# Designs tried in a protein design run: peptides against a protein of PDB entry 8YR4. Part 193

Target 1, 309 residues: chain A of PDB entry 8YR4
Amino acid sequence: PRGSPALQLVVLICLGLMGLERALNVLVPIFYRNIVNLLTEKAPWNSLAWTVTSYVFLKFLQGGGTGSTGFVSNLRTFLWIRVQQFTSRRVELLIFSHLHELSLRWHLGRRTGEVLRIADRGTSSVTGLLSYLVFNVIPTLADIIIGIIYFSMFFNAWFGLIVFLCMSLYLTLTIVVTEWRTKFRRAMNTQENATRARAVDSLLNFETVKYYNAESYEVERYREAIIKYQGLEWKSSASLVLLNQTQNLVIGLGLLAGSLLCAYFVTEQKLQVGDYVLFGTYIIQLYMPLNWFGTYYRMIQTNFIDMEN

## One batch from the design tools (peptide; made by RFdiffusion4, then SolubleMPNN)

Design b2_p25_5_s1 (from b2_p25_5, 21 letters changed)
Fold by OpenDDE base, seed 1:
Structure b2_p25_5_s1 (fold): chain B 309 residues (1-309), chain A 25 residues (1-25)
Amino acid sequence: as target 1 above (309 residues)
Amino acid sequence: SLEKQIKELLEEIEKKAKELKELLE
């Protein structure tokens, strides 16, 4: 963004973090291979435990298989909020100012139908996403139950307990933090509606605004409303980053505990190296759909809130 | 009136744009 050296620095940091994400995508598989090799060679426990801990730390930084929920991605998303808000506000003010320069008749007659078509396509994509989430949440809950049973029967009761505690804590924290976020989202949505209503009223009264040469006054009022909105949007977006980071931390702790326990049992020749690979793969597979559970729960809550108003 | 139709259409666009934004977040 031109004119703010602080935001330019944030952009450079975000680009650096994107480079770090790419490095992690290479390092994580290498460390995983090293664990498998150390398990195969029956290496000393201290070397194995250090390599497992280092892997889990790198995996915490990377996040899930797509990297979308990792610490580095969350930090990038958090830092990017201010850059996005600056860019959005600049575009919104430019559009609003330009709409006050153009004849209202030209803009409403042509672009309203195009904006409606974009909104309708958006709504259709939304309904498709909701259906996809419903069809993924129920199978994921089934996969968790099957996983707890499988690990309890074929590995040890301790593995089933770790998966149970990890997934129960993950779901509970997802619900609690999502309910907490709903407060910020409601406040944001209320202020967004008030900001839009003000813009609409100003544009509908275009002839009066032109008669009094009040365009600059209406633009400044709209700017103040956007700043107030962006203060609430920041809380909403920051709370989402906090949710994702909390989820990543819970999965990271479960992966650490289970991977160390699995590695220990492989060193005692109670489990095979393949069982370590199975556990790590299965936990990561459970994590990916569970990230969508938070989004689904948010959508349900939003629909209920929008029905109460 | 044209103003009423514009207002109703803008309210519908705002509602759909809100629903879309809420699902992308």
Scores: peptide ipSAE 0.017, ipTM 0.448, DockQ to the pose 0.010; fails the geometry check
Fold by OpenDDE base, seed 2:
Formats: C-alpha cells, structure tokens, sequence
Structure b2_p25_5_s1 (fold): chain B 309 residues (1-309), chain A 25 residues (1-25)
C-alpha cells in the first residue's frame, strides 16, 4: 500500500511471519525425530523433557492440527485485517468512481442495486484471490521446494526424488482434474441461476398464474428445472469426490514407497528410527496445505468465473 | 428437514423478490 508507511511495515511483518512458518515446518518434524531417537537411545530424562517441551512449544507456534490454527498464523491473520480492509476500500472506491464516470444512459439502463451487487462480488473476489495467492499458494510451493531440498540433503537422493515425484504428480492431477471439474461447476451455476430466475418470475407474476389457473403447470416446470439442476449438482459433487480420492491415492502411494524405503534403510542401520517418523510426519504435513490448495484453487476458479460475468 | 429447506428457500426468494421489487420501484 503506497500511501501508508504503517501498512507497509505490517506487510513486512506478515512476510517475516510467513518465513517463520516455513522454518517451523522444518523444525517441528526435526524435533519430533529427535524425541524418537532419544527415546530409542534411552537418553536421560532431562534431555528428553527439554526436547519434548521445545517440540510442544514449536507445535503451538506452527499449529497444523485438524482443528487448530497456529499462533504465528493467527497473528499474521490478525495483522493482515487492516491491510485487507485498506485494499478492499481502495477497490470499492475505484469501482464507485468508475460507476459515476459511466454515461447517464448506462445508469438509466441498469438497476443501481444490481450494479452494487456486481461491485461487491467483484471486490470480494479480487481481495479474496490476492489474499489466497499470497498466504496459501506461494507458501505451499515454498514448503514443497524446502521439503525436496531437505530430503535431498539430509536423506538419500531417492527420498528427494520420491517427494518430488509425489508432489509434482499431486499438483498436476489437482490442476487437471480441477480444470475438468470447472465445466461441471459452470453448468451447475448456469442452471441454478436459470432455475432461480424461473422461480422468481413465476412468483412475481403470481396474479397472472392464478388468473390462468396455471399453478400446477408452473410447479411441474419448476420441478423439471430442479431435477435438471440436481443432475448437474451430482456431477459436480461426484467430480469433487473423485478429485479428493485421486489426491488421497497419490499421497498414499508416495507415503507407502517412502515408508518402505525408510524402513529398509533403518534395518540396514543407515537411518535411525526417528528418521522413519520424520519422513511420515513431514509428508503428512506437506499434504495438509496441499489439500487446502485444491479447495482454494476451486475458489480461485469460481471467483474468476464470477468476475468474467 | 425438507420444510426448513423450503422455508429458507422461500425466505430467500421473498428477500430477492422484495429486492427486485424495490429495484423495479
């Protein structure tokens, strides 16, 4: 934001917190590895207690449980509220200024409330898209790259290759299947709008429908529109299940291949028991942001489709 | 329940019909 040094500082702090999240994503699995190795070696209680306490503290900062956002992520989200509000307000004012610059004929031909609703949807879509790209897409790609580098340097090159192939295949299939799903979602949304428009038109003209005793005809026409909508909704929902299952299968195969290889190297005394736990923990940790990536890539596409209309 | 979904749909249709009527007025 060019006009406020305070908001520029908040953006820099948020970028620093994003860097800290990336560091935590590497450190948390390492500390968990160290706990397992210390337990295997029957290390003194004082060393174990310190390592466990440090791990729990790092895990509190990271979060990444199914129900808890980490302290660092919450702090980043809190600080970003003012930046988001500034960006939203700037977009709203630009849209509003542009609307006032439009010809009187355009204002007379379009209903003001419909234009405001398009403006609100457009503003929400743009601000949501930008926030998502900055806070979810870029960090997830960074975590994948960091993961590949980490496994290539500290494990055998084969582990780095497994992670690379698994994540590349996961991302590629997520994009391809999501693009394929967009067709079904567009068709569903078009039919939903058409069904809703018919219902609104029938209800606004209820006096005419009642005068012609056409109530049964309008109900049947609405029923046919609902059945057609539900057929498209089913395709959209089924395609989502297919995406999720494909993603689960790719992660499952990567986890299987890497876990078997890690177990083999532990039996050959080339790796420690903690390294097996590290690999499993790190792969699951990389999967969580990627699962959100698939959900929000859909949101990005939806918002992009809603901006094209 | 189907009744709750119908009621929510009717309220949303009435709200949109009212917004549309206010836009026609």
Amino acid sequence: as target 1 above (309 residues)
Amino acid sequence: SLEKQIKELLEEIEKKAKELKELLE
Scores: peptide ipSAE 0.000, ipTM 0.267, DockQ to the pose 0.008
Fold by OpenDDE base, seed 4:
Structure b2_p25_5_s1 (fold): chain B 309 residues (1-309), chain A 25 residues (1-25)
Amino acid sequence: as target 1 above (309 residues)
Amino acid sequence: SLEKQIKELLEEIEKKAKELKELLE
């Protein structure tokens, strides 16, 4: 934020907290691995108790796997409120200034209160989208890269390759299937608008419909329009289920391949039992943000489609 | 529950985006 050094410092602190969240996403599985290994080795209570206490503290900072419940994420969200408010207010003032530059005819044709409500909602949506991009999308990509590096350095290169292929395939299929679904959504929205327009036209012409005793005909035409809409709605909904199932299948196959490989290496005494637990835990941690990414990509795409139409 | 909340959030964002578009037109 230009002009407020305090808000600039808050942004820097929030970026630092984001870096800490990335470190926690690596450390929590490592400490959990270490606990499992120490338990397997029947290590002294003092070492075990220290590692468990450290793990619980790190897990408190990280939260319950959905980063949103962790202390660090909550602190980041809390500090970001002031930055979001500053950004929102700046966008709102820009929109307001632009509205004052518009012609009197434009203002006379539109309800000013509705315009302001739409502008505020729009500002909130844009600010929310930007916040989500910065705090969820970019961090998720960073976590994937960090995960690939970590598994490539501290495990066998095959684990890094499995994570890379799984995440790349997941992202690619998410984009491709989402773009494919967009056609069904556009068709659904077009048919919804046509169905609504027909209903409004029939109701506005109610006297004429009644005069010709055409009520049954208009009801049947409306029914046909509803059936056509429901057919498109079903395609849209079924395509969403297909997307989710495809995503689950890709993650499931990645988890299967990596888990089998890890189990094999544990059997060959190249890895410890804790490393098996680490891999499974880390993959599940990567999956949760990616599921949010797929949802967000759909939101962005919807907003762009709704802006183009 | 989470999918429903996401769907509701999507519908709200779509509604806001449509309202914003209708404002810009």
Scores: peptide ipSAE 0.005, ipTM 0.331, DockQ to the pose 0.012; fails the geometry check
Fold by OpenDDE base, seed 5:
Structure b2_p25_5_s1 (fold): chain B 309 residues (1-309), chain A 25 residues (1-25)
Amino acid sequence: as target 1 above (309 residues)
Amino acid sequence: SLEKQIKELLEEIEKKAKELKELLE
């Protein structure tokens, strides 16, 4: 934010809080592992109580694993409100000034209130997408990299490889299937607009339709248009289920491979029972923000394509 | 035409962002 040193400081604080969230995402599973190991070893109550208290405090800072409900995330979100408002207002003023530079003929042909509502919605959507990219996508990619490094350094290199292959395959399939789905969605939207246009034209010409007793013909044409739309809608919806199932299978295979490998190393006394729980917990924590990645990637891609047309 | 497409897209994005927010709440 150029022109406000106070907002620049808030951005720096928010970036520092994002770094703290990344540290918490590593520390919380470690402390949970340590609790499970201490319970398994029947360790003294004092050591267990301190580890549990430390875990609960770290979990309060992190939140419920989604990263959105923790104290650090809530503080970041609260501080970011002013930055978002400044950015929104700046974009709104740029759009408004640009609209005033447009020809009077453009303004006379359009409902000014409808154009403003489009601009406000557009600004909100763009600002929301940018906030999502900065606070969810980039941090998730950072958490994946940190996870690969952590598992490679503190576990066997095989765990780092499993996480790398699982996340790389997940991201690649998410992009490929999302691009494939975008074709079905565009076809659906085009058919929806054509169906709506036919309905509006029929309703505007209702006197002519009534004069020719063509009501049954217009209803049948509308039914055919709806059936064609529903066929495309089904493909769009089925492709979403396929995306979600593909994502679930990739995570499931990664969890299976890693869990079996952990279990094997526990039986060989190379890892403790807590390390098995750590791996499962960490993979689930990575999955939660990634589940939404495909939806937001599609929204971004759709916005870019519709700005080019 | 383009602005109508942008409008419809923005409405669809808003609708999906709202559905997503409702799924995250």
Scores: peptide ipSAE 0.005, ipTM 0.319, DockQ to the pose 0.016; fails the geometry check

Design b2_p25_5_s2 (from b2_p25_5, 20 letters changed)
Fold by OpenDDE base, seed 1:
Structure b2_p25_5_s2 (fold): chain B 309 residues (1-309), chain A 25 residues (1-25)
Amino acid sequence: as target 1 above (309 residues)
Amino acid sequence: SLEELIEKIKKLIEEQAKKLKELLE
């Protein structure tokens, strides 16, 4: 962003964090390999526990393998909000200023197409929601139940309890934090609709705005409305980063507890090295669809609030 | 309930389909 050294520094930090994500993508598999080797060699518990703890810490920084919900990705997303808002505001003001330079005939011909596009977004959104509930939510709940039963029967009741507590806490916090976020999203959407209404009214009164040479006044009113919107958007986006980080922390704690317990039982020759690999893979597989749950529940709430207003 | 959510979604789809029909007529 030209003209703000603070935002330029934030961009450089975000690029540095993207480089760190690439380093983590290499380090996490290396530490995982080291755990498998130490388990195979029957290494001392202290060395194994330190390597497992270091792996889980690196995995907490990386996230679920897609890079979408790791601590580093969340920190990058949080810092990027201000850069995105600066860019969005600049583009919106340029588009709005350019629309006031266009002829009235161009505006009359596009109204029908924009209304159709809003309707298509609404219908696509509802269809996407139903598809998400059927193809992601219900299967993920089934996989959690199957996982609790499997780990309770084939490993130990303690593993089933860890998975149960981790997933119950994850789901409860996801619901509670998402309900809390709904307030910020409703306020954001109400202010977005008010900002759009002001832009439409200004463009409909184009001849009056030209007659009074009030273009600069209408652009400044639109800028103030965008700044107010961006204050609410920041709260919505920051609350999302908080949700993702809370989810990452809960899964990280469950992965730490379960991986340490599994490594201990492998050291005691009650489990095989393959069982450690199975546990870690299964927990990560459960986490992947659940991470998308926060994203689709967001999409649902956008579309419902955009249809209520 | 999940059923009430599905019914609300169905009603919203029907209302949007009606508005779209009224805009196309």
Scores: peptide ipSAE 0.000, ipTM 0.300, DockQ to the pose 0.009
Fold by OpenDDE base, seed 2:
Structure b2_p25_5_s2 (fold): chain B 309 residues (1-309), chain A 25 residues (1-25)
Amino acid sequence: as target 1 above (309 residues)
Amino acid sequence: SLEELIEKIKKLIEEQAKKLKELLE
């Protein structure tokens, strides 16, 4: 925000907090590894208790990763409220100013309520998309890159390759299946609008329907429209289940391959028991933001479809 | 590529900002 030094400082603090979240995403699994190794070595209680307390404190700050209710994420969200309000107000004022610059002919051809609804949807969509890109997409991609680097440097290069292949396949399939689903969602939304239009037209013409005793005909026509809608809704919902199951299968295969490789290296005394636990914890931690990524990529596509209409 | 996806998202944002501008023009 160019006009307020205070809001610029808040943005810088939020970026610093995002960097801290990335550091916590690496540190939490490391401390959990250290606990398991200390338990395996039967270390003194004082060292174990300090490491456990430090882990719980770091876990409180993290809250479970990107999009969780951790202290750092909550503090970031709280500080960002003022920046979001400033951005929203700026977009609303730009839209409102532009609407007043439009020709009288444009205003006479449109209902004021429709124009306001388009403006509100546009503002909400743009602000929501920007917030999602900054707080979910970019951090998730950063966590994947950090994860690949970490496993390549501190584990055998084969672990970095497994994480890279698993995450690349997960992202690719998420995009491809989501693009495929967009067709079913567009068809569903078009049929929903057509079904609503038929219901509204029938209710607005209620007197005419009563005069011709056509109530049974209008009910049957509405039933046919509902059945057609439900057939498209089922395809949309089934395609969502297919996406989620495909994502689960990719993560399951990556977890299986990496867990077997970890277990093998632990048996060969090349890795410690804690390193097995670290790998499992870190993969699950990367999966949580990615599962939300599929949900929000759908929200982004919905917002884009709702802005196209 | 991730870069192509970021560029597609950037293009989509620019295209939607342009469509929003054209819907407002």
Scores: peptide ipSAE 0.005, ipTM 0.316, DockQ to the pose 0.011
Fold by OpenDDE base, seed 4:
Structure b2_p25_5_s2 (fold): chain B 309 residues (1-309), chain A 25 residues (1-25)
Amino acid sequence: as target 1 above (309 residues)
Amino acid sequence: SLEELIEKIKKLIEEQAKKLKELLE
């Protein structure tokens, strides 16, 4: 935001809060580990009570992880409202001023309300996508990198490798399967539009259909169009289930491999019981924002397909 | 790659911003 030092400060505070969220994503599992270890060692109540209180405070700040209603995330979202409003208003004023510079012939040839609606949808989609990239994609990638570094430094390098392979495979399969699904979705949308056009055409020509007693023929053609649509809808929906199942399988295999390796190192007294809990907790924390990634990537593709048409 | 996806998303955003600009011109 050029020209408002107050909004620049708010952006800096929001970036600082994003950094704090990354720190909390590491600290919460560490404190949970420490609680499990202190319980296992039968540590003094004072040490345990302090660690539990600190964990609960950190968990209040974090909430349920990235994209949850944690205090830091809520504060970031609250502060960002003013930045978003400033950005939206600036884009709207730029569009509006540009529309006023256009020739009278352009305004007479186009429905101004439709152009405004397209501009608003386009601006909202771009702003939403940029916000998603900045606040969800980049932070998730940062959390993965921080996780790999943390596990490589404080655990055996094998744990860092498992996280790296699991997340790389998850992202790659998410992209590949989502690109494959886009074909089914485009075919479904095309058939939906064709089915709707047939229904509208049949209803507009109602008198002609009545005159020729062709009602049964039009109903059968509409039924065939619906069956064809439902066949494409089924492929789209089944491909979504396949994506979700593939994602769950990759995370499940990563969790299995890492959990077995943790359990083995705990039995060899190289790791503590709390380290097993830390690994499982951290992998689940990484999975939550990645599951949202598949949903938002679909939303992005929707908005772009809906803007290409 | 994730970089290629980010670059595809960037290109798609730039193309849509360009189409929106061309629709407004």
Scores: peptide ipSAE 0.007, ipTM 0.308, DockQ to the pose 0.010
Fold by OpenDDE base, seed 5:
Structure b2_p25_5_s2 (fold): chain B 309 residues (1-309), chain A 25 residues (1-25)
Amino acid sequence: as target 1 above (309 residues)
Amino acid sequence: SLEELIEKIKKLIEEQAKKLKELLE
């Protein structure tokens, strides 16, 4: 934000907290590995208790991973409220100034309430998109890259390759299936608007409907419109289940391949039992943000469709 | 393609960032 050094400092602090979240995403699995190794070695209680206490403290800071209610994420979200409000207000004022620069004929041809609704949708869409990109997309991509580097350097190149292939396939399928699903969502939204318009028109013509005793006919037409809407809603919802199941299958296959390979290396005494637990924990931590990615990508597409209209 | 979608998202982000920047200037 140009012009406010205080807001610039808040942005820098938020970026620092995002970096801390990335560090916690690596450290938490490492400390969990260390606990499992210490338990396996029957280490003295004092060393074990210190490592467990440190793990629980780090887990409190992290929470459940990216998008969780961890302390660092909550602090970042709290500090970002002022930056989001500044950005929102700036976008609103710019849309409003642009609306005032438009011709009187443009304003007379549109209902004022429709113009305001377009402005509010535009502002919400831009601010929501920016927030999502900065706090969900970029951090998730960073965690994937950090994961690939970590497993390639500290385990074996095969683990880095499994994570790379799994995450690349997951992202590609998420995008492709979401693009395919957008067609069903657009059709659903169009039919929802048409169903609402029919209900409003029937209610506005209430006197005419009463005069002709056409109440049963209007109810049946509305029922047919609802059935048509529900058929499109079912396709939209079924396509979401298909996306989630496809994502779950890709992660499950990656987890299976990597877990079998890790178990094999533990049997050959090349890795410790804790390293098996580390791999499984880290893959699950990568999956949690990615599951949100499909939800937020849909939110982005909705916001863009709402900005194009 | 994923690249065209990334490039469309990037272009849309750049156009929205450019519109936001042209609006902010």
Scores: peptide ipSAE 0.000, ipTM 0.327, DockQ to the pose 0.011

